# Peptides against a protein of PDB entry 6UG1, part 178

Target 1, 304 residues: chain A of PDB entry 6UG1
Amino acid sequence: SNEERKRRKYFHMLYLVCLMVHGFIRNEWINSKRLSRKLSNLVPEKVFELLHPQKDEELPLRSTRKLLDGLKKCMELWQKHWKITKKYDNVGLYMRTWKEIEMSANNKRKFKTLKRSDFLRAVSKGHGDPDISVQGFVAMLRACNVNARLIMSCQPPDFTNMKIDTSLNGNNAYKDMVKYPIFWCEVWDKFSKKWITVDPVNLKTIEQVRLHSKLAPKGVACCERNMLRYVIAYDRKYGCRDVTRRYAQWMNSKVRKRRITKDDFGEKWFRKVITALHHRKRTKIDDYEDQYFFQRDESEGIPD
Target 2, 301 residues: chain A of PDB entry 6UG1 as posed
Amino acid sequence: SNEERKRRKYFHMLYLVCLMVHGFIRNEWINSKRLSRKLSNLVPEKVFELLHPQKDEELPLRSTRKLLDGLKKCMELWQKHWKITKKYDNEGLYMRTWKEIEMSANNKRKFKTLKRSDFLRAVSKGHGDPDISVQGFVAMLRACNVNARLIMSCQPPDFTNMKIDTSLNAYKDMVKYPIFWCEVWDKFSKKWITVDPVNLKTIEQVRLHSKLAPKGVACCERNMLRYVIAYDRKYGCRDVTRRYAQWMNSKVRKRRITKDDFGEKWFRKVITALHHRKRTKIDDYEDQYFFRRDESEGIPD

## One batch from the design tools (peptide; made by RFdiffusion4, then SolubleMPNN)

Design b2_p23_8_s4 (from b2_p23_8, 7 letters changed)
Fold by OpenDDE base, seed 3:
Structure b2_p23_8_s4 (fold): chain B 304 residues (1-304), chain A 23 residues (1-23)
Amino acid sequence: as target 1 above (304 residues)
Amino acid sequence: MEEEENRELIKKAAELAKKLLPL
């Protein structure tokens, strides 16, 4: 019905705001001075120097290579620190079906919200789910004075899916679900004027995204619970930015059709949400990023 | 102090959600 279409659209908007606020709160928690002091001790001086290379005036690419090597060593150090990767409770922050949402409304299962103290303890001990692990990795890089962002792929239910019975086949679903991350890291490269993508936990990869990312879900089974639509970046200065354009190869032709921003009302609404979560002034880094997004929009073209 | 700051953030987030949702 038209009423069910409206209900699903409003529920998608509500769920998206709750996810974006969750990312904002986790980004504040990883700025803890107490956590920073503990995590800085995991990084030897030699690795700190690689994270902060001098500018090579002859070949700026040499400075980027040192930073990439420093980030690789930080991923190795983080893997040594992280002792226990817990499975997600149910589907974690991956996409739920409409049926699962309706069934969950009937089941008064109190989700135990993780407290800040418990999160800081989990990161300090190296015990937690993959999302806590990625968030702790961003905290470690920030403790080393690296300009690292927390990235969140927000997975609200698909308001464009009007099918009643999307029974996802249960058992193989977990491996396919966790094949691609929901949280990752970006690091600012001051030499190339680009963001470097870092997945320290799932794919254990570092990439400089040009046209496509390895972190973008591929294949039907993986896309059932992880649909790339809202990739939100949270920086150390409480900036909030939509960075979906980096990771979406087909933003205009495919991704936009699955976003609330497909119409003018949704675009204006989503801009208000971003503005409300963006607590810093614009910087030259934002100018370079917007220029990159513009070039990516021009290179994709208008969908025929 | 840390629990109070978290409660205020969650409260501000809930108030923001109420203002941003055409509910």
Scores: peptide ipSAE 0.029, ipTM 0.659, DockQ to the pose 0.109
Fold by OpenDDE base, seed 2:
Structure b2_p23_8_s4 (fold): chain B 304 residues (1-304), chain A 23 residues (1-23)
Amino acid sequence: as target 1 above (304 residues)
Amino acid sequence: MEEEENRELIKKAAELAKKLLPL
């Protein structure tokens, strides 16, 4: 019905705000001065120097290569620190079906919300789920004065899916779900004027995204619980930005159709949500990023 | 005003998130 379509749209909006606020809260927690002091001790001076290379005036690419090597070594150090990767409880922050939402509304399950103290202890010990691990990695880079963002791929229920029963069948459903991350890192490269993408936990990859990312889910089974629609960046200064354009090859043709921003009402609403979570002034880094997104929109063209 | 309204919205949304999501 038209009513059910409206209900699913509004529930999607509400769920999206909840996810975006979760990302904001985790981004605040990883700015802990106590955690920063502990995590800085994991990074030797030689690795710190690679994270902060001098500008090569002849070939700025040499400075970027040093930064990339420093980030690789930080990823290796993080793997040594992280002792226990827990499985997600149920589906974690991956996408739920409409049926799972309805069933969860009937079950008064006391969700044990992770407290800030428990999170900080988990990161400090290296014991937790993959999301906590990524968040801790961002905290370690920030402890080394690196301009690192927490990235969250927000997975609200698909309001474009009007099926009543979406039973996710199959023994491999968990493996397909966790094949691609929900959280990752971006690092500002001051030499190339670009964001470097870092997945320290899932794919264990560092990339300079031009047209496509390795972190973008591919295949039907992987996309059932992880659809690239809302990739939100949280910086060390409490900036909040939609960076979906970086990771979406087909933003205009495919991704936009599954976003609340497909219509003017949804666009205006989503801008208000971003603005409410954005707690810093604009910088030249935002100008370079917006220019990159503009060039990516022009290069995609109008979908046929 | 806008910062306080935004803080209250964030607080309400965080409380709602804690109820709706295993956070």
Scores: peptide ipSAE 0.031, ipTM 0.645, DockQ to the pose 0.700
Fold by OpenDDE base, seed 1:
Parts: C-alpha cells; structure tokens; sequence
Structure b2_p23_8_s4 (fold): chain B 304 residues (1-304), chain A 23 residues (1-23)
C-alpha cells in the first residue's frame, strides 16, 4: 500500500539517524586521551617517522610512498595487538530485512549497549568485534597525530524493497554478510591532496580510490545485508561528511535511487542530519574533497 | 562522570533524532 511505503520510508529515516548518531558517539569515544596515550606506545619511532614524512620537493610521490609504508606497518602492528575478534551478535550493524525488524519489535530483547568504559577496555586489550577493532585502529592513528577518519557504511533497511517476506536463507549468510566491512579508515595524504582508504581488519587493504573501491560490496548475496548507500566520515575534530561518492562507481545511476536523497525532501532532510552532526569549520581538505566529488560526478555523467 | 557524559550524549542524540525525524 501507499501507507506501507510511507511507513518504510519514515522507519528508514529513523534508523539512518540512529546509525549516524552511533557513528558520531563511537568517533567521540576513540578521541579518548587515556586510550590515545596507551595506543601511541604500540607505534615505534621508525613507523611514526614514516607516518610523518618530509615533503619531497622533487617527487612528492616519494612522501606518499613513505606514508603508505607507515600505514602498512601500522596495520601489521594492529594485527599483533588484536588478540580476539568476536563474531557479531546476530547481524551487528549490517542491514536487517523488514521481516526481521517486525519480528524484533515483538521480541523485548534487551540489547546490551556497550558502555564507553567497556569499549575503551576492549580496544586496550585487543578483544572485540571487527567494528571495535577498526575504531581502535583509527584511535591508534589519531594517537600518532595522523589525520584519520572513521568511516561508517550505514545500513538502514531498504525502503525501496516493498516485498513482505525477504527470508535470507543459507548457511553462508554470515560469511557473505561479513565479506565487506561496515567500518573502515581514511587517512589524509597531504602530498597528493587525497584521502587514502584503509581497511585494517576485514580485507586488510590500503587503496587510493580512483573510480571504485575494493570495499564496495559486489554480488547479490553480499548486497543483501551490505548495500553501499550512506558512507559517512567522522574526523578527529567532529566533522561529519557524506563520502559515498568516493566508494560508489555508479552514484547517479544506481546508488541515488536507493537513498532518501532521491527526492528534494529527502535531500534537504539528509543535509539537516549531516549539518547537525558536523561540529567543525570548513577546511581546505573539504575543498579538495568536494572538487574530487565534483570531478567524479562529471566523469560518471547524468544517466540517460 | 563517564556514564553521565554518555547519558548526556544519548540524550542529545535522542533530542536530535526527535528534531530531525519528521515523526
């Protein structure tokens, strides 16, 4: 019905705000001074120097290569620190079906909300789910004065899916779900004027995204619980930015149709949500990023 | 202190959700 379409749209909006606020709260927790002091000790001086290379005036690419090597070594150090990767409880922050939401509303399951103290302890011990691990990695880079962002791929229920029953059947459902991350890192390269994508936990990859990312879900089974629609960046200064354009090859033709921002009402609403979570002044880094997004929109073209 | 900061953040988040949701 038209009523059910409206209900699903509003519930999607509610769920999206809750996810974006969750990302904001986790981004604040990883700014803990106590955690920072502890995690800085994981990074030896030689790796710190690679994270902070001098500008090579002859070949700026040499400085980027040092930064990339430093980030690789930080991923290796992080793997040594992280002792226990817990499975997600149920589906974690991956996308739920409408049926799962309706069934969950009937079940008074007290979700154990992770407290800040428990999070900081989990990161400090290297014990937790993959999301906590990524968040801790961002905290370690920030402890080394690296301009690292926490990235969250927000997975609200698909308001474009009007099917009543979407039973996700199969023994491999968890493997397909966790094939691609929900959380990752971005690091500012001051030499190339670009964000470097870092997945320290899942794919264990570093990339300079041009047209597409390795972190973008591919295949039907992976996209059932992980649809790239809302990739939100949280920086160390409480900036909040939509960076979906970086990771979406087909933003205009495919991704936009599955976003609340497909219409003017949704665009204006989503802009208000971003603005409310964005607690810093604009910087030259935002200008370079917006220019890159503009060039990516022009290069994709308007779908005919 | 840390629990109160978390309660205040959750409260601000809930207030923000109420303000931003066209409920």
Amino acid sequence: as target 1 above (304 residues)
Amino acid sequence: MEEEENRELIKKAAELAKKLLPL
Scores: peptide ipSAE 0.029, ipTM 0.654, DockQ to the pose 0.109
Fold by OpenDDE base, seed 4:
Structure b2_p23_8_s4 (fold): chain B 304 residues (1-304), chain A 23 residues (1-23)
Amino acid sequence: as target 1 above (304 residues)
Amino acid sequence: MEEEENRELIKKAAELAKKLLPL
């Protein structure tokens, strides 16, 4: 019905706000001074120097290469620190079906929310789910004075899916679900004036995204619980930005149709959500990023 | 201090969520 379509749209909006707020809270927790002091000790001086190369005036690309090598070594150090990767309870922050949502509303199960103290302990010990691990990696880079962002791919239920949910067949579903990450890192390259993408946990990759990312889910089975729609960046200064354009090859033709921002009302609403979570002044980094997004939008063109 | 700041941020976020919902 039209009413059910409206209900699903509003529930999607609610769920999206809750996810974006969750990302904001985790981004604050990883700014803990106590955690920062512990995690900085994991990074040797030689690796710290690679993270902070001098500008090569002859070939700025040499400075970017040093930064990339430093980030690779940080990823290796992080793997040594992280002792226990727990599986997600159920689906974690991956996309739920509408049936799973309805069933969860009927189940009075008190979800035990992870407390800040428990999170900080988990990161410090190297024990937790993949999301906690990525968040801890961002904390380690921030402890080394790297301009690292926490990236979250928000997975609200698909308001465009009007089908009656068939039960997703259980066994292969978890492997396909976790094939692509929900959380990752971005690092500012001051030499190239670009964000570097870092997945320290899942794919263990470092990318300079041009047109597409390896972190973008591909295939029907992977997209059932992970659709690239809302990629939100949280910086060390409590900035919040929509960076979906970086990771979406087909923003205009495919991704926009599955976002709340497909209409003017949804776009205005989503801008209010971003603005409310954005607690810093604009910087030249934001100007370079917006220019990159503009060029990417022009190069995609209008879908015929 | 750090736990109180977090409680306030969670409260602000919950209030914000209430204000941003087109209820």
Scores: peptide ipSAE 0.030, ipTM 0.656, DockQ to the pose 0.113

## One batch from the design tools (peptide; made by RFdiffusion4, then SolubleMPNN)

Design b2_p24_1_s1 (from b2_p24_1, 11 letters changed)
Fold by OpenDDE base, seed 1:
Structure b2_p24_1_s1 (fold): chain B 304 residues (1-304), chain A 24 residues (1-24)
Amino acid sequence: as target 1 above (304 residues)
Amino acid sequence: TFEELLMEFNEEQKKLIEELLKDI
């Protein structure tokens, strides 16, 4: 019905704003000065120097290569720090089905809310789920004065799915779900004027995204709980930006139709949400990023 | 869970969410 379509849009928007506010809160928690002091001690001086290379005036690419090597070593150091990777409780922050949403409304389960103190302890000990691990990695890079963003792929329920029963087959569902991350890192390369993508936990990869990312979910089974639609970047200065364009090869033809921003009302609403979570002034980094997104939109074209 | 996320929010964050959803 039209009523069920409206209801599914509403729940999509509700989950989306809650997920985006959660990302904001986690971004505040990883700015903890106490955590920063502890995590800076994990990074040796030689690795710190690689993270902060001098500008090579002959070949700026040499400076980028040093930064990439520093980031690789930081991933290795982070793997040594992280002792226990917990499984997600149920589906974590992956996409729920409409049936799961209806069933959860009826179940007053005692959920364990993760307090800020518990989060900081988990990161400090190296004990937690993959999301806490990524968030802690971003905190470590920020502790080394690296301009690192927390990236969140927000997974609200699919309002374009009008099917009632999406019974996901149980046994392989978790492996397919966690094949691609929900959280990752971006690092600003001041030499190339680009964001570097870093997945320290799941795929353990560093990439300079051109047209597509390795972090973009591929295949039906992986996309059931992880659909690339809203990739939100949270920076150290409480900036909030939609960076979906970086990770979406087919933004205009495939991704846009699954976003609330497919119509003018949804675009205006989503802009209000971004504005409410964006607590800093615009910078030249935002100009370079917007120029890159513009070039990506021109190169994709308008879908026929 | 989503219910766990809602429990992490302070009253200001809940009001912000309500304000962002009131016209929907």
Scores: peptide ipSAE 0.490, ipTM 0.913, DockQ to the pose 0.782
Fold by OpenDDE base, seed 4:
Structure b2_p24_1_s1 (fold): chain B 304 residues (1-304), chain A 24 residues (1-24)
Amino acid sequence: as target 1 above (304 residues)
Amino acid sequence: TFEELLMEFNEEQKKLIEELLKDI
């Protein structure tokens, strides 16, 4: 019905704003001065120097290579720090089905919230789910004065799915769900004027995204709970930016149709949400990023 | 869970969410 379409749009927007606010809160928590002091001690001086290479005037790519080597060593150090990777409770922050949403509305379960103190303890001990681990990795890089962003792929329910029953059958559902991350890191490369993508936990990869990312979910089974639609970047200065264009190969042809921003009302609303979560002034880094997104939109073209 | 997320919010954050949802 038209009412069910409105209801699904509303719940999509509700989940989206809550997920985006959660990402903002986690980004604030990882800026903890106490946590920063502890995590900086995990990074030896030689690795710190690789994270802060001098500019090679002859070949700026040599400086980028040092930064990439430093980031690789940071991932290795992080793996040594992280002792216990917990499984997600249920689906974590992956996409719920409409049936799961309807069933959850009836169940007043006593949920355990992770308080800030518990989060900081979990990161400090190296005990938690993959999301806490990624968030802690971003905190470690920030503790080393690296311009690292927390990236969140927000997974609101699919308002474009009008099927009544969206039950997902199968024992492999968890494996397919966690195949791709929800959280990752980006690091600013001041030499190439680009963001470097870092997944320290799931795929354990460093990528300089050109047209596509390895972190973008592929295949029907993986996309059931992880659909690339809203990739939000939270920086160390409390900036909030939509970076979906980096990770979406087919932004205009495929991804936009699955976003609330497909219409003018949804675009204006989503801009209000971003503005409410963006607590810094614009920088030259934002200009380089917007120029890259523009070039990516032009290169994709208008879908025929 | 999503319900666990909602419980992480303080009253200011809840009010912000309500304000962002009021026009929907």
Scores: peptide ipSAE 0.414, ipTM 0.891, DockQ to the pose 0.744
Fold by OpenDDE base, seed 2:
Structure b2_p24_1_s1 (fold): chain B 304 residues (1-304), chain A 24 residues (1-24)
Amino acid sequence: as target 1 above (304 residues)
Amino acid sequence: TFEELLMEFNEEQKKLIEELLKDI
């Protein structure tokens, strides 16, 4: 019905704003000075030097290579720090079905929230789910004065799915769900003027994304709970930016149709949400990023 | 869970969410 379409759009927007605010809160928590002092001690001086290479005036690519090597070593150090990876409770922050949303609305279960103090303790001990681990990795890089962003792939329910949800098959569903991350890291390369993508936990990969990312979900089963639609970047200065264009090969042809931003009302509303979460002035880094997104839009073309 | 997310919000964050949803 038209009412059910409106309802699904509303719940999509509700979940999206709550997920985006959660990402903002986690980004604030990882800026903890107490946590920073503890995590900086995990990084030896030699690795710190690789994270902060001098500019090679002859070949700037040598400086980028040092940074990439430093980031690789940081991933290895992080794996040594992280002792216990907990499974997600149910689906974590992956996409719920409409049936699951209806069932959860009826069940006023008191969920135990993770307090800031518990989060900081979890990261400090190296105990928690993969999302806490990624957030802690971003905190470690920030503790080393690296310009690292927390990236969140927001998974609101699919308002474009008007079908009755078929029950997702249980046991294989979790493996397919967690195959791709919801949280990852980006690091600013001041030499190449690009963001470097880092997944320290799931795929354990470092990418300089050109056209495709390994972090973009592939296959029907993986996309049931992880649809690349809203990739939000939270920086150390409380900037909030939509970076979906980096990770979407087919932004214009495929991804846009599944976003609230498919219409003018949704675009204006989503811009209001981004603006409310963006607590810094524009920088030259934002100019380079917007230029990159523009070039990616031109290269994709307008869908026929 | 989504319900866990809602419980992490302070009153300022709840008001922000309410304000962002008011026009929907």
Scores: peptide ipSAE 0.421, ipTM 0.893, DockQ to the pose 0.807
Fold by OpenDDE base, seed 3:
Structure b2_p24_1_s1 (fold): chain B 304 residues (1-304), chain A 24 residues (1-24)
Amino acid sequence: as target 1 above (304 residues)
Amino acid sequence: TFEELLMEFNEEQKKLIEELLKDI
């Protein structure tokens, strides 16, 4: 019905704004000075120096290579710090079905909320789910004065799915769900003027994304709970930016059709949400990023 | 979970969410 379309659009927007506000809160929590002091001690001076290479005037690529080596070593240090990876409770922050949303609305379950103090303790001990682990890794890089962003792939329910029941019946449903991350890291390379993608926990990979990322979900089963639609970047200065264009190969032809921003109302509303969560002034880094997004839009072309 | 997420919000964050949803 038209009413069910409106309801699904509303719940999509509700979940999206809640997920984006959560990403903002977690980004604030990882800026904890107490946590920063603890996590900086995990990084030896030799690794710190690799994270802060001098500019090689002859070959700037040598400086980027040092940074990449520093990030690789930080990922290895983080794996040594992290002792217990908990499974997600149910689906975590992965996409719910419409049936799961309806069933949850009827159940007044007592949920345990993770307080800021509990989060900081979890990160400090190296005990938590993969999302807490990634968030802690971003905190460690920030503790080393690295310009690291927290990236969140927001998974609101699919308002374009009009099926009544999407039974995700499969023996590997959890494995397929967690195959790709919801949270990851980006690091600013001041030498190449690009963001470096870092997944320290799931795929354990470092990428210089040009046209496609390994973090973009592939295959029907993996996309059921993880659809790349809203990739939001939270920086150390409380900036909030839509970086979906980096990770979407087919932004214009495929991804846009699954976003609230497919129409002018949704675009204006989503811009209002981004603006409300963006607490810093524009920088030259944003100019380089926007230029990269523009070049990616031109290279994709207009879908026929 | 999403419900755990909603419980993490303080009153200011809830008001922000309500304001962002007001025009829907």
Scores: peptide ipSAE 0.403, ipTM 0.887, DockQ to the pose 0.746

